# Ledger of designs, part 72: peptides against a protein of PDB entry 5D63

Target 1, 292 residues: chain A of PDB entry 5D63
Amino acid sequence: SLRRGIYHIENAGVPSAIDLKDGSSSDGTPIVGWQFTPDTINWHQLWLAEPIPNVADTFTLCNLFSGTYMDLYNGSSEAGTAVNGWQGTAFTTNPHQLWTIKKSSDGTSYKIQNYGSKTFVDLVNGDSSDGAKIAGWTGTWDEGNPHQKWYFNRMSVSSAEAQAAIARNPHIHGTYRGYILDGEYLVLPNATFTQIWKDSGLPGSKWREQIYDCDDFAIAMKAAVGKWGADSWKANGFAIFCGVMLGVNKAGDAAHAYNFTLTKDHADIVFFEPQNGGYLNDIGYDSYMAFY

## One batch from the design tools (peptide; aimed at target 1 W207 C214 V248 H256)

Design b2_p28_5_s3 (made by RFdiffusion4, then SolubleMPNN; from b2_p28_5, 15 letters changed)
Fold by OpenDDE base, seed 2:
Structure b2_p28_5_s3 (fold): chain B 292 residues (1-292), chain A 28 residues (1-28)
Amino acid sequence: as target 1 above (292 residues)
Amino acid sequence: SAELEEQRKRQAALTAPTIAAVLAELEA
């Protein structure tokens, strides 16, 4: 079963992703195939999948950038029916915006079936060009047609997954106290994380005894990421991952405040020094407290 | 960097009482 989360949805046949054209929030905005760059944000191509309670394998798909939802136009079962962005809610009863998502016959990709029409999301003719039509099309769950098969690349982590990543890190004290602030987190590429750091003004900030020292830098970074999230995305129900830690060194004679994020595979954490923008697997401190 | 290390040394001196409290809790 597909987990709740943010996904980059890529066609199984050609290097195209499901894209909300121009990231527009207007009703009826075309959803199209579009090229993407691996290990980047791909702004218009991120979708929050929200599972519908008590309806097996059924989701709404909210575009992170526009805040609108994947919608089969008029719920029509006719092949070639447009799939568009449209206003909606996460737990709607509108079958035009309800999608049954299950594994395809190959066991790795998914098919996306409209709950009402029973047609499938189709990259028409497998067209790899930017702006290629995505439509509802007739099909079956067991067909091997790559036009209707999609890889769901997870771009977020749950709070539980983040907690697990922290727990297995060797630089965490046994009496560590972690405080979870949100339920689902978009994990940023380091390049984006660094850009937020640069734009925050922290690179030009001067360390000053107590009045602006390590804790101020770490909190300022978290605040900058929070603001970036609010300014960048119209969808709700998720946060941007950026943690704050307090740590003590092994000798027990030094303490520090710093940030951390998740590795690319989401299995581990990496430490971030907001005073110089550096990433480290070992920052020289063991954390006794974090919030994220 | 050398500058960051120096900053950390200064921070350590100022946070010594806090460190002591944390260590006491960790040892309990």
Scores: peptide ipSAE 0.067, ipTM 0.718, DockQ to the pose 0.580
OpenDDE base, seeds 1, 3, 4, 5: peptide ipSAE 0.040, 0.018, 0.052, 0.026; ipTM 0.671, 0.543, 0.698, 0.594

Design b2_p28_5_s4 (made by RFdiffusion4, then SolubleMPNN; from b2_p28_5, 15 letters changed)
Fold by OpenDDE base, seed 3:
Structure b2_p28_5_s4 (fold): chain B 292 residues (1-292), chain A 28 residues (1-28)
Amino acid sequence: as target 1 above (292 residues)
Amino acid sequence: SKELEEQRKKQAALTAPTIAAFLAALEA
């Protein structure tokens, strides 16, 4: 029942995440345990889970940064077999890169079983050190070994989830039209979103009547985020969340163009003013149009 | 609230009349 999406995968026993070492795209790059920082991107530790059609609970796991896939070396069932990054495709038939992912016995964490070997992704000895070995290891679905239990923290939203977040926001005009551009969106921490804004040059841009006004700022921000996404990640099949809205004030005599993103829990939207870099729960306008 | 009112004033200064005019034209 795991949904398609981008996940940060954290060990259930120790504060370690599944990390593609150095984010390298080379075949055979070790996947290791590594520390992480909450509420940050954790560049080498994001995985796109793509469900395999007609194969229950089975996925490929694509590293967002490298564009390579989690791969059990030679598909071996021997305990201690290396788990590496390797070139692949989202809907491969290679059992070395197919992973059955289901809830563990604790009901909150998941176990990751190789489809072919039936061994499990294991943080060897529960080692919390950076670079700790992750390997295929014998196990069962029902045992409580924390070395083989992983939290899948969702870092993305579907277009439907984004749509739902918008729909329950009180600052939507009765004439609202929303246009969905992509299917799955990585949701950035505000700090990263702000940094993209800073790097875009928008903080130094000056408002000019019509020639460079609110719509230009809002579109420029979205373009900057898109460019950042293209430059930062080698995986495909997802976008970086950055919405554009057009809104009208309560009096109906003023309109504005602005951006928006999602809150940390993905349940709500927060407005972003590209002219000053501010985040607001109420920007003073009700949106009559959005695209994201 | 006072704070909300202040924020709205700030945002109003950042608007452009063209979008408002376009919206009005669509509703006419």
Scores: peptide ipSAE 0.024, ipTM 0.583, DockQ to the pose 0.167
OpenDDE base, seeds 1, 2, 4, 5: peptide ipSAE 0.023, 0.024, 0.015, 0.023; ipTM 0.577, 0.582, 0.573, 0.584

Design b2_p28_6 (made by RFdiffusion4; failed a check: too like the target's own chain)
Pose (drawn by RFdiffusion4):
Structure b2_p28_6 (pose): chain A 292 residues (1-292), chain P 28 residues (1-28)
Amino acid sequence: as target 1 above (292 residues)
Amino acid sequence: AVKSSLGASAAERDAAIANAWAKYNAAS
């Protein structure tokens, strides 16, 4: 089963993502195929998949930017029916916004079926051009047609996954305790994490004993990332990944506060120095506390 | 230069954790 999370959904035949046109919140805004840039935030192309209770392999798909939902127009089973963004809720009973998502016959990509119509999300004619029509279409679960096959590229981690990445890190103090604050996190590319640091004003902040020291930089960065999350996205039910750690050096005589993020493959953590914007695999301290 | 004025004894670490939470709550 596809796990709850945020996904960039890429056609298996051509490198087009599912894109809510112009990120518009208007009802009926077309969902189309569009090119994308890896290792960036693709602002119109991120989808929060919310599992439906007791309805196997069925979800709502909420565009992260607009807050609107993937909707099969009037639930029609006619091939070519429009797939648009539409107002809705995470756990709706409206079948126009319910999607059964299971692995295709290639075992890697998925097919997306409307719960009401039993038709599939289809990149019409396999068109790779920006703005190509995506429609509901007749189809089967097992066929190889790439027009109806989609890679769900996971862009978020659960709290359990973030905890696992931290636990595998070699720079964790024996007294380490972690404090988990949310359940599902959008993992940022370093390019975006750095842009938030720049936009927070922290690059210009001066170190001052106690009144603006390492703990102040680290907390400020976390707060800046939290503000960015709420100001940038309209969908609810996730958080942005940015951790704070306190650590102690090998000699046991100096402590430091700093931030951390995740690697692209989501398996490991990487430390971030908020005083200078650097990313480090070893910051010189072993973490005895973290909150994220 | 990167600098820190945080103590590292057990009592100082506990105080640092409390202070970090106070600053976090204030920033929320």

Design b2_p28_6_s1 (made by RFdiffusion4, then SolubleMPNN; from b2_p28_6, 15 letters changed)
Fold by OpenDDE base, seed 3:
Structure b2_p28_6_s1 (fold): chain B 292 residues (1-292), chain A 28 residues (1-28)
Amino acid sequence: as target 1 above (292 residues)
Amino acid sequence: PVRSSLGASPEELEAAEERLFEKLKAAE
């Protein structure tokens, strides 16, 4: 079963993703096929899948950027019915915005069926052009039609997954205690993470004993990422991943505060030094405390 | 255990990085 999370949804047949046109929050904004760049944010192409309680394999899909939801126009079962962004709520009962998402017959891609109409999200004619029509279309779960098959690339992690990644890291002190702040985290590409760091002013910040030292840098980075998230996305129910760690050196006579994020595959953490913007697999300290 | 109340200075970070680099070189 598909887990709650943020997904980049890519067509199985052509290099096109499900895109909310211009990221507009207006009701009736077309959802279209659009090109994407791997390992980037793809702003208008991120969808928060929220599972509906007690309805098997059924979700709402909230566009992360606009905060609006994938909506089958009038819930029509007619082939070619527009799929649009529309205002909604995560746990709506509106069948126009409820999507049953299950594995296709190939076992890797998914199909997206409207709960009410039982039609499927279809990249019309498999058109790979920007702005290509996405519509509800007749189909079956077992058909191999790539126009209705989608890869769900997970762009977020749960708090549990983050916790597991931390637990696997060798640079964790025996006295480690982690504190989870949120439930689901968008994991940023390093380039975006670095840009936030640059925009925060931290690269020009002067280290000063106690008054503005390692903890201030680390917290400032966390705050900058939080603000970036708030300013960038209209959807709720997720955070931007940026951890803070307190660590002790091997000698046990020095402590440091630093940041961390997740690797691309979400399996491991990588340390980030907010004083110089460096990414490190080993920062020279073992973490005894983290919050994220 | 009691830990230092002082955060790592730029000089301490540089020293730590140097130690790490030496360790990595030795492991290669």
Scores: peptide ipSAE 0.095, ipTM 0.694, DockQ to the pose 0.076
OpenDDE base, seeds 1, 2, 4, 5: peptide ipSAE 0.092, 0.093, 0.022, 0.078; ipTM 0.687, 0.699, 0.502, 0.691

Design b2_p28_6_s2 (made by RFdiffusion4, then SolubleMPNN; from b2_p28_6, 12 letters changed)
Fold by OpenDDE base, seed 1:
Structure b2_p28_6_s2 (fold): chain B 292 residues (1-292), chain A 28 residues (1-28)
Amino acid sequence: as target 1 above (292 residues)
Amino acid sequence: EVKSSLGASPAELEAAEARMLEKLKAAE
């Protein structure tokens, strides 16, 4: 079953993603097919899937940027019915905004069925052009039509997944204690993470003994990421991944504070040095504490 | 060029954590 998380949803037939046009929060904003750039944020194309309790394989889909929800217009079962962004809530009972998402017959892609109408999210005619219509359309779960098949590229991790990534890293001290702050984390591309770092002013910050040293740099980076998240996205129920670690060197005579994020495949962590903006697989310290 | 300096050793931090946890238990 599909896990709660943030997804980039890509058509199985053509290189087009489900896009909320202009990221507008207005009711009735068209959801359309649009090109995307791999390994980037794709601002208007991220969707938080929230599972509905006690309703198998059924979700709301909240656009991360606008905070509005995928909505089948009037819940109509007519083929060609518009799919739009519309105000809503994560656990709504409105069937216009409830989507059953299950694997297609190919076992890799998903189909997205409106809970009420039983029609499927369809990239009309498989049109790969920007602004192509996405609509509710008749279909079946076993049909092989790529217009109704979607890859769900997971862009977030749960706290458990982050914890697992940390646990498998070789640079963890035997005394390690981790503290989880949130439940679901959008994982940023390094380019975005670096840009936040640059915009924070940290590149120009002066290291000063005790008064503004390694811990201040690390915490300032986390604060910058938090602020970026708050300023960038209207959806709630997720955080932006940016960890803080305290570590001790091999000799045991020096300690350091630094950041970390997740690798692209979300399976491992990579260390980030907020004093110079560097990404390292080995920062020279073993972590005895982290919070993220 | 990167400098590291924390005010407490790992052992001291662990001890502090333990004390905090104890206080939390007492408050429950």
Scores: peptide ipSAE 0.071, ipTM 0.560, DockQ to the pose 0.289
OpenDDE base, seeds 2, 3, 4, 5: peptide ipSAE 0.043, 0.051, 0.069, 0.065; ipTM 0.547, 0.553, 0.557, 0.547

Design b2_p28_6_s3 (made by RFdiffusion4, then SolubleMPNN; from b2_p28_6, 11 letters changed)
Fold by OpenDDE base, seed 1:
Structure b2_p28_6_s3 (fold): chain B 292 residues (1-292), chain A 28 residues (1-28)
Amino acid sequence: as target 1 above (292 residues)
Amino acid sequence: AVQSSLGASEAERAAAEARMLEKLAAAE
């Protein structure tokens, strides 16, 4: 079953993603097929899937950028019915905004069925052009039509997944305590993470004994990421992943504060030194505390 | 009835589009 999370939703037939046109929050904004760039944010193409309690495999899909929801126009079952962004809530009862998402017959892609109309999200004619129509269309769960098959590329991790990634890392101290601050985290590409670091002013900040040292740098980075998240996205119910760690060296005679994020596959963590913007698999310290 | 965009004829797709345009115009 599909987990709660943020997804980049890509057509199974052509290199096109589900895109809210211009990221507009206006009701009736077209959802269209659009090209995407791998390993980037793809701003208008991120969707928070919120599972509906007690309704199997059924979700709302909130556009991360606009804060609006995927909506089948008038809930019509007619083939070609527009799919648009529309104001809504995560746990709405409006069947126009409820989507049953299950594996297709190929076992890798998903189909997206409107809960009310029972029609499927369809990239009309498999058109790979920017702005191609996405509509509700008649279909079946077992049909192999690639126009109605979608890969859900997970762009976020749950707190549990992050915790598991940390636990697998060899640079965790035996006394480690982790403190989870949120439930779901958008994981940024390193390029974006670095850009936030650059924009924060930290590259120009001067290390000063105690008054502005490692902990100040690490906390400032986390604050910068938090602010970036708040300023960039209108959807709620998620955070941007940026951890803070306190660590001790092997000799036990030095401590350090630093950041960390997740690797691309979300299976491991990578350490980030906010004093120089470096990514390291081994920062020379074993973490005894983290919050993220 | 049109079964899917993949399986639909050009005429069926065109008809579906026309219906949608009419409905959108009526909703405005």
Scores: peptide ipSAE 0.032, ipTM 0.388, DockQ to the pose 0.007
OpenDDE base, seeds 2, 3, 4, 5: peptide ipSAE 0.012, 0.009, 0.019, 0.009; ipTM 0.451, 0.384, 0.483, 0.375; seed 2 fails the geometry check

Design b2_p28_6_s4 (made by RFdiffusion4, then SolubleMPNN; from b2_p28_6, 14 letters changed)
Fold by OpenDDE base, seed 3:
Structure b2_p28_6_s4 (fold): chain B 292 residues (1-292), chain A 28 residues (1-28)
Amino acid sequence: as target 1 above (292 residues)
Amino acid sequence: AVRSDLGASEAELAAAEARMLEKLKKAE
């Protein structure tokens, strides 16, 4: 079963992703096929899948950027019916915005069926061009047509997954206490994380004894990421991953405050030094406290 | 240069990770 989370949804046949055109929040904005760049944000192509309670394998799909939802126009079962962005809510009862998502016959990709019409999200003619039509189309779950098969590339982690990644790291102190602040986290590419750091002004900030030292840098970075998230995305129900740690060195005579994020595969953490923007697998401290 | 001047204090806390705002942990 597909987990709640943020996904980049890529066609199984051609290198196109499900894209909300121009990221517009207007009702009726076309959802189209569009090229994407791996390991980047792909702003208009991120979708929060929210599972519907008591309805098996059924979700709403909220565009992260616009805050609008994937919507089958008029809920029509006619082949070629437009799929658009439309205002909605995560737990709507509107069948135009309810999507049953299950594995395809290949066991890797998914098919996306409208709950009401029972038609499938289809990249029409498998067109790989930017702006290619995505529509509801007749189909079956077992059909191998790649026009209706989609890879769900998970771009977020749950708090539990983040916790597990931390638990696997060797640089955790025996007195470690972690505090989970949110439920689901968009994990940023390092390039984006670094850009937020640059834009925050931290690279130009001066270390000053006690008044603006390591803890201030680390907290400022987290605040900058939080603000970036609030300013960048209209969808709710998720956070941007940026952790803060307090650590002690091996000698036990020095402590440090720093940040951390997750690796590309979401299985491990990597430390981030907000005083210089460096990423490190070993920052020289063992964490006794974290919040994220 | 990176400086680490929080002192040498460490928390005497339980090893188990605590969770805040349990109602938000829907994805667990």
Scores: peptide ipSAE 0.094, ipTM 0.527, DockQ to the pose 0.265
OpenDDE base, seeds 1, 2, 4, 5: peptide ipSAE 0.089, 0.082, 0.084, 0.082; ipTM 0.604, 0.561, 0.627, 0.613

Design b2_p28_7 (made by RFdiffusion4)
Pose (drawn by RFdiffusion4):
Structure b2_p28_7 (pose): chain A 292 residues (1-292), chain P 28 residues (1-28)
Amino acid sequence: as target 1 above (292 residues)
Amino acid sequence: TDYSYPFHGEDADIATFNAKLAAHNAAL
């Protein structure tokens, strides 16, 4: 089963993502195929998949930017029916916004079926051009047609996954305690994490004993990331990944506060120095506390 | 540049950190 999370959904035949046109919140805004840039935030192309209770392999798909839902127009089973963004809720009973998502016959990509119509999300004619029509279409679960096959590229981690990445890190103090604050996190590319640091004003902040020292920088960065999350996205039910750690050096005589993020493959943590914007695999301190 | 502070044990450092966190949150 596809796990709850945020996904960049890529056609298996051509490198087009499912894109809510112009990120518009208007009802009926077309969902189309569009090119994308890896290791960036693709602002119109991120979808929060919310599992439906007791309805196997069925989800709502909420565009992260607009807050609107993937909707099969009037639930029609006619091939070519429009797939658009539409107002809705995470746990709706409206079958126009319910999607059964299971692995295709290639075992890697998925097919997306409308719960009401039993038709599939289809990149019409396999068209790779920007703005290509995506429609509901007749199809089967097992066929190889790439027009109806989609890679769900996971862009978020659960709290359990973040905890696992931290636990595998070699720079964790024996007294380490972590404090988990949310359940599902959008993992940022370093390019975006850095842009938030720049936009927070922290690059210009001066170190001052106690009144604006390492704790202040680290907390400020976390707060800046939290503000960015709420100001940038309209969908609810997730958080942005940015941790704060306190750590102590090997000699046991100096402590430091700093931030951390995750690697692209989501398996490991990487430390971030808020005083200077650097990313480090070893910051010189072993973490005895973290909150994220 | 050294940004660290002398280690005052975990309990003291965490207390100080929590106070700074609470002050920061109140200023928002």

Design b2_p28_7_s1 (made by RFdiffusion4, then SolubleMPNN; from b2_p28_7, 13 letters changed)
Fold by OpenDDE base, seed 1:
Structure b2_p28_7_s1 (fold): chain B 292 residues (1-292), chain A 28 residues (1-28)
Amino acid sequence: as target 1 above (292 residues)
Amino acid sequence: PDYSRPFRGEEEDLARFEAKREAFLASL
């Protein structure tokens, strides 16, 4: 079954993603097919899938940027019914905004069925052009039509997944204690993470004994990422991944505070030095505490 | 450059942090 998380949803037939046009929060904003750039944020094309309790394989889909929800217009079962962004809530009972998402017959892609109408999210005619219509359309779960098959590229991690990635890292002290702050985390590309660091003013900040040293840099980076998240996205129920670690060196005579994020495959962590903007697989310290 | 700080009672800091966290969790 599909896990709760943030997804980039890509058509199985053509290089097109489910896009909320212009990222607009207005009710009735068209959801369309649009080109995307791999390994980037793709701002208007991220969707938070929230599973509905006690309703098997059924979710709301919140556009991360607009904070609005995927909505089948009037819940109509007619082929060609518009799919739009519309105001809603994560646990709505409105069947216009409830989507049953399960594996297609190919075992890799998913189909997205409206809970009420039983029609499927369809890239009309498999059109790969920007702004191509996405609509509700008749179909079946076992049908192989690529217009109705979607790859769900996971862009987030759960706290448990982050914890597992940390646990696999060799630079963790035997006394390590981790503290989880949120449940689901959007994982940023390094380029975006670096840009946030640059915009924070940290590259120009001066190290000063105790008053602005390693812990201040690390916390300032986390604060900058948090602010960036709040300023960039209108959806709730997720955080932006940026960890803080405290570590001790091999000699046991020095400590450091630093950041960390996740690798692209979400399987490992990479350390980030907020005093120079460097990414490192080994920062020279073993972590005895983290919060993220 | 050395960006580190002297090791200064980090275990005590952790203990204080954990105690505060436990108190916070109990308040939820």
Scores: peptide ipSAE 0.039, ipTM 0.481, DockQ to the pose 0.355
OpenDDE base, seeds 2, 3, 4, 5: peptide ipSAE 0.021, 0.026, 0.012, 0.022; ipTM 0.458, 0.374, 0.359, 0.469

Design b2_p28_7_s2 (made by RFdiffusion4, then SolubleMPNN; from b2_p28_7, 15 letters changed)
Fold by OpenDDE base, seed 5:
Structure b2_p28_7_s2 (fold): chain B 292 residues (1-292), chain A 28 residues (1-28)
Amino acid sequence: as target 1 above (292 residues)
Amino acid sequence: MDFSHPFQGEEADLARFEEKLKRFLESL
């Protein structure tokens, strides 16, 4: 079954993703097919899937950028019915915004069925053009039509997944204490993470003994990422992944404060030095505390 | 560039960090 999380949703037939046009929060904004750039933040193409309690395989889909929800216009079962962004809530009972999402017959892609109409989200004619119509369309779960088949690329991790990634790292002290602050985390590409670092002014910040040293840099980076998240996205119910660690060196006589993020495959952590913007697999310290 | 500070044990280091964190948050 599909897990709660943030997804980039890509058509199985052509290189198009489900895109909220212009990222607009207006009711009735078209959801369309649009090209995407791999390993980047595709701003209008990220969707938070929230599972509906006691309704098997059924979700709302919230656009991260607009904070609006995927909505089948008037819940109509007619082929060609528009799929739009519309105001809503994560646990709505409105069948226009409830989507049953299950594996297709190929076992890799998913189909997205409107709970009420039983029609499927369809990239009309498999059109790969930017702005191509996405609509509700008749179909079946076993049909092989790629117009109605979608790959769900997970762009977030749960707190448990993050915890597991940390636990696998060899640079964690035996007395490690982790403090989890949120439940779901959007994982940024390193390029985006670095850009936030640059924009924060940290590259120009001066190290000063005790008054502005390693801990201040690490805290400032986390604050910058938090602010970037708040300023960039209108959806709620997730955070941006950026950790702070305190570590001790092998000799046990020096400590350091630094940041960390997750690797592209979300399986491991990578350390980030906020004083120089470097990514390291080994920062020279073993973490005894982290919060994220 | 000095990236480290003296380590005086986990609890002492955590206390130092906590104080710095509080001050930072208060400055926002």
Scores: peptide ipSAE 0.203, ipTM 0.814, DockQ to the pose 0.880
OpenDDE base, seeds 1, 2, 3, 4: peptide ipSAE 0.018, 0.019, 0.017, 0.019; ipTM 0.542, 0.541, 0.522, 0.562; seed 4 fails the geometry check

Design b2_p28_7_s3 (made by RFdiffusion4, then SolubleMPNN; from b2_p28_7, 14 letters changed)
Fold by OpenDDE base, seed 5:
Structure b2_p28_7_s3 (fold): chain B 292 residues (1-292), chain A 28 residues (1-28)
Amino acid sequence: as target 1 above (292 residues)
Amino acid sequence: PDYSRPFQGEEEDLARFLEKLKRFLASL
């Protein structure tokens, strides 16, 4: 079954993703097919899937940028019915905004069925053009039509998944204490993470004994990522992944505060030095505390 | 370059970090 999380949703037949046009929060904004760039933030193409309690395989889909929800216009079962962004809530009972999402017959892609109408989200005619119509369309779960098959690429991790990645790292002290602040985390590409670092002014900040040392740099980076998250997205119910660690060197005489993020496959952590913007597999310290 | 600081112990360094965090938040 599909897990709660943030997804980039790509058509199985053509290189198009489900896109909220212009990222607009207006009711009735078209959801369309649009090209995307791998390993980047596709701003209008990220969707938070929230599972509905006690309704098997059924979700709301919230656009991260606009904070609006995927909505089948008037819940109509007619083929060609518009799919739009519309105001809503994560646990709505409105069947226009409830989507049953299960594996297709190929076992890799998903189909997205409106709970009420039983029609499927369809990239009309498999059109790969930017702005191509996405609509409700008649179909079946076992049909092989790629117009109605979608890959769900997970762009977030749960707190448990992040904890597991940390636990696998060899540079974690035996007395490690982890403090988890949130439940779901959007994982940024390194390029975006670096850009936030640059925009924060940290590259121009100078180390000063006690008054602005490693602790301050690590705090400032986490604050910058937090602010970026708050300023960039209208959806709620998730955070941006950016960790802070306190570590000690092998000799036990030097301490450091630094940041960390997750690798592209979300399986491991990578350390980030906020004083120079470097990514390292080994920062030279073993962490006894982390929070994220 | 050496970006580190002297290690004072886990509890002491954590306390120091938390005080810095509090000051940072108060400055916003």
Scores: peptide ipSAE 0.492, ipTM 0.930, DockQ to the pose 0.958
OpenDDE base, seeds 1, 2, 3, 4: peptide ipSAE 0.489, 0.486, 0.489, 0.491; ipTM 0.929, 0.929, 0.929, 0.929

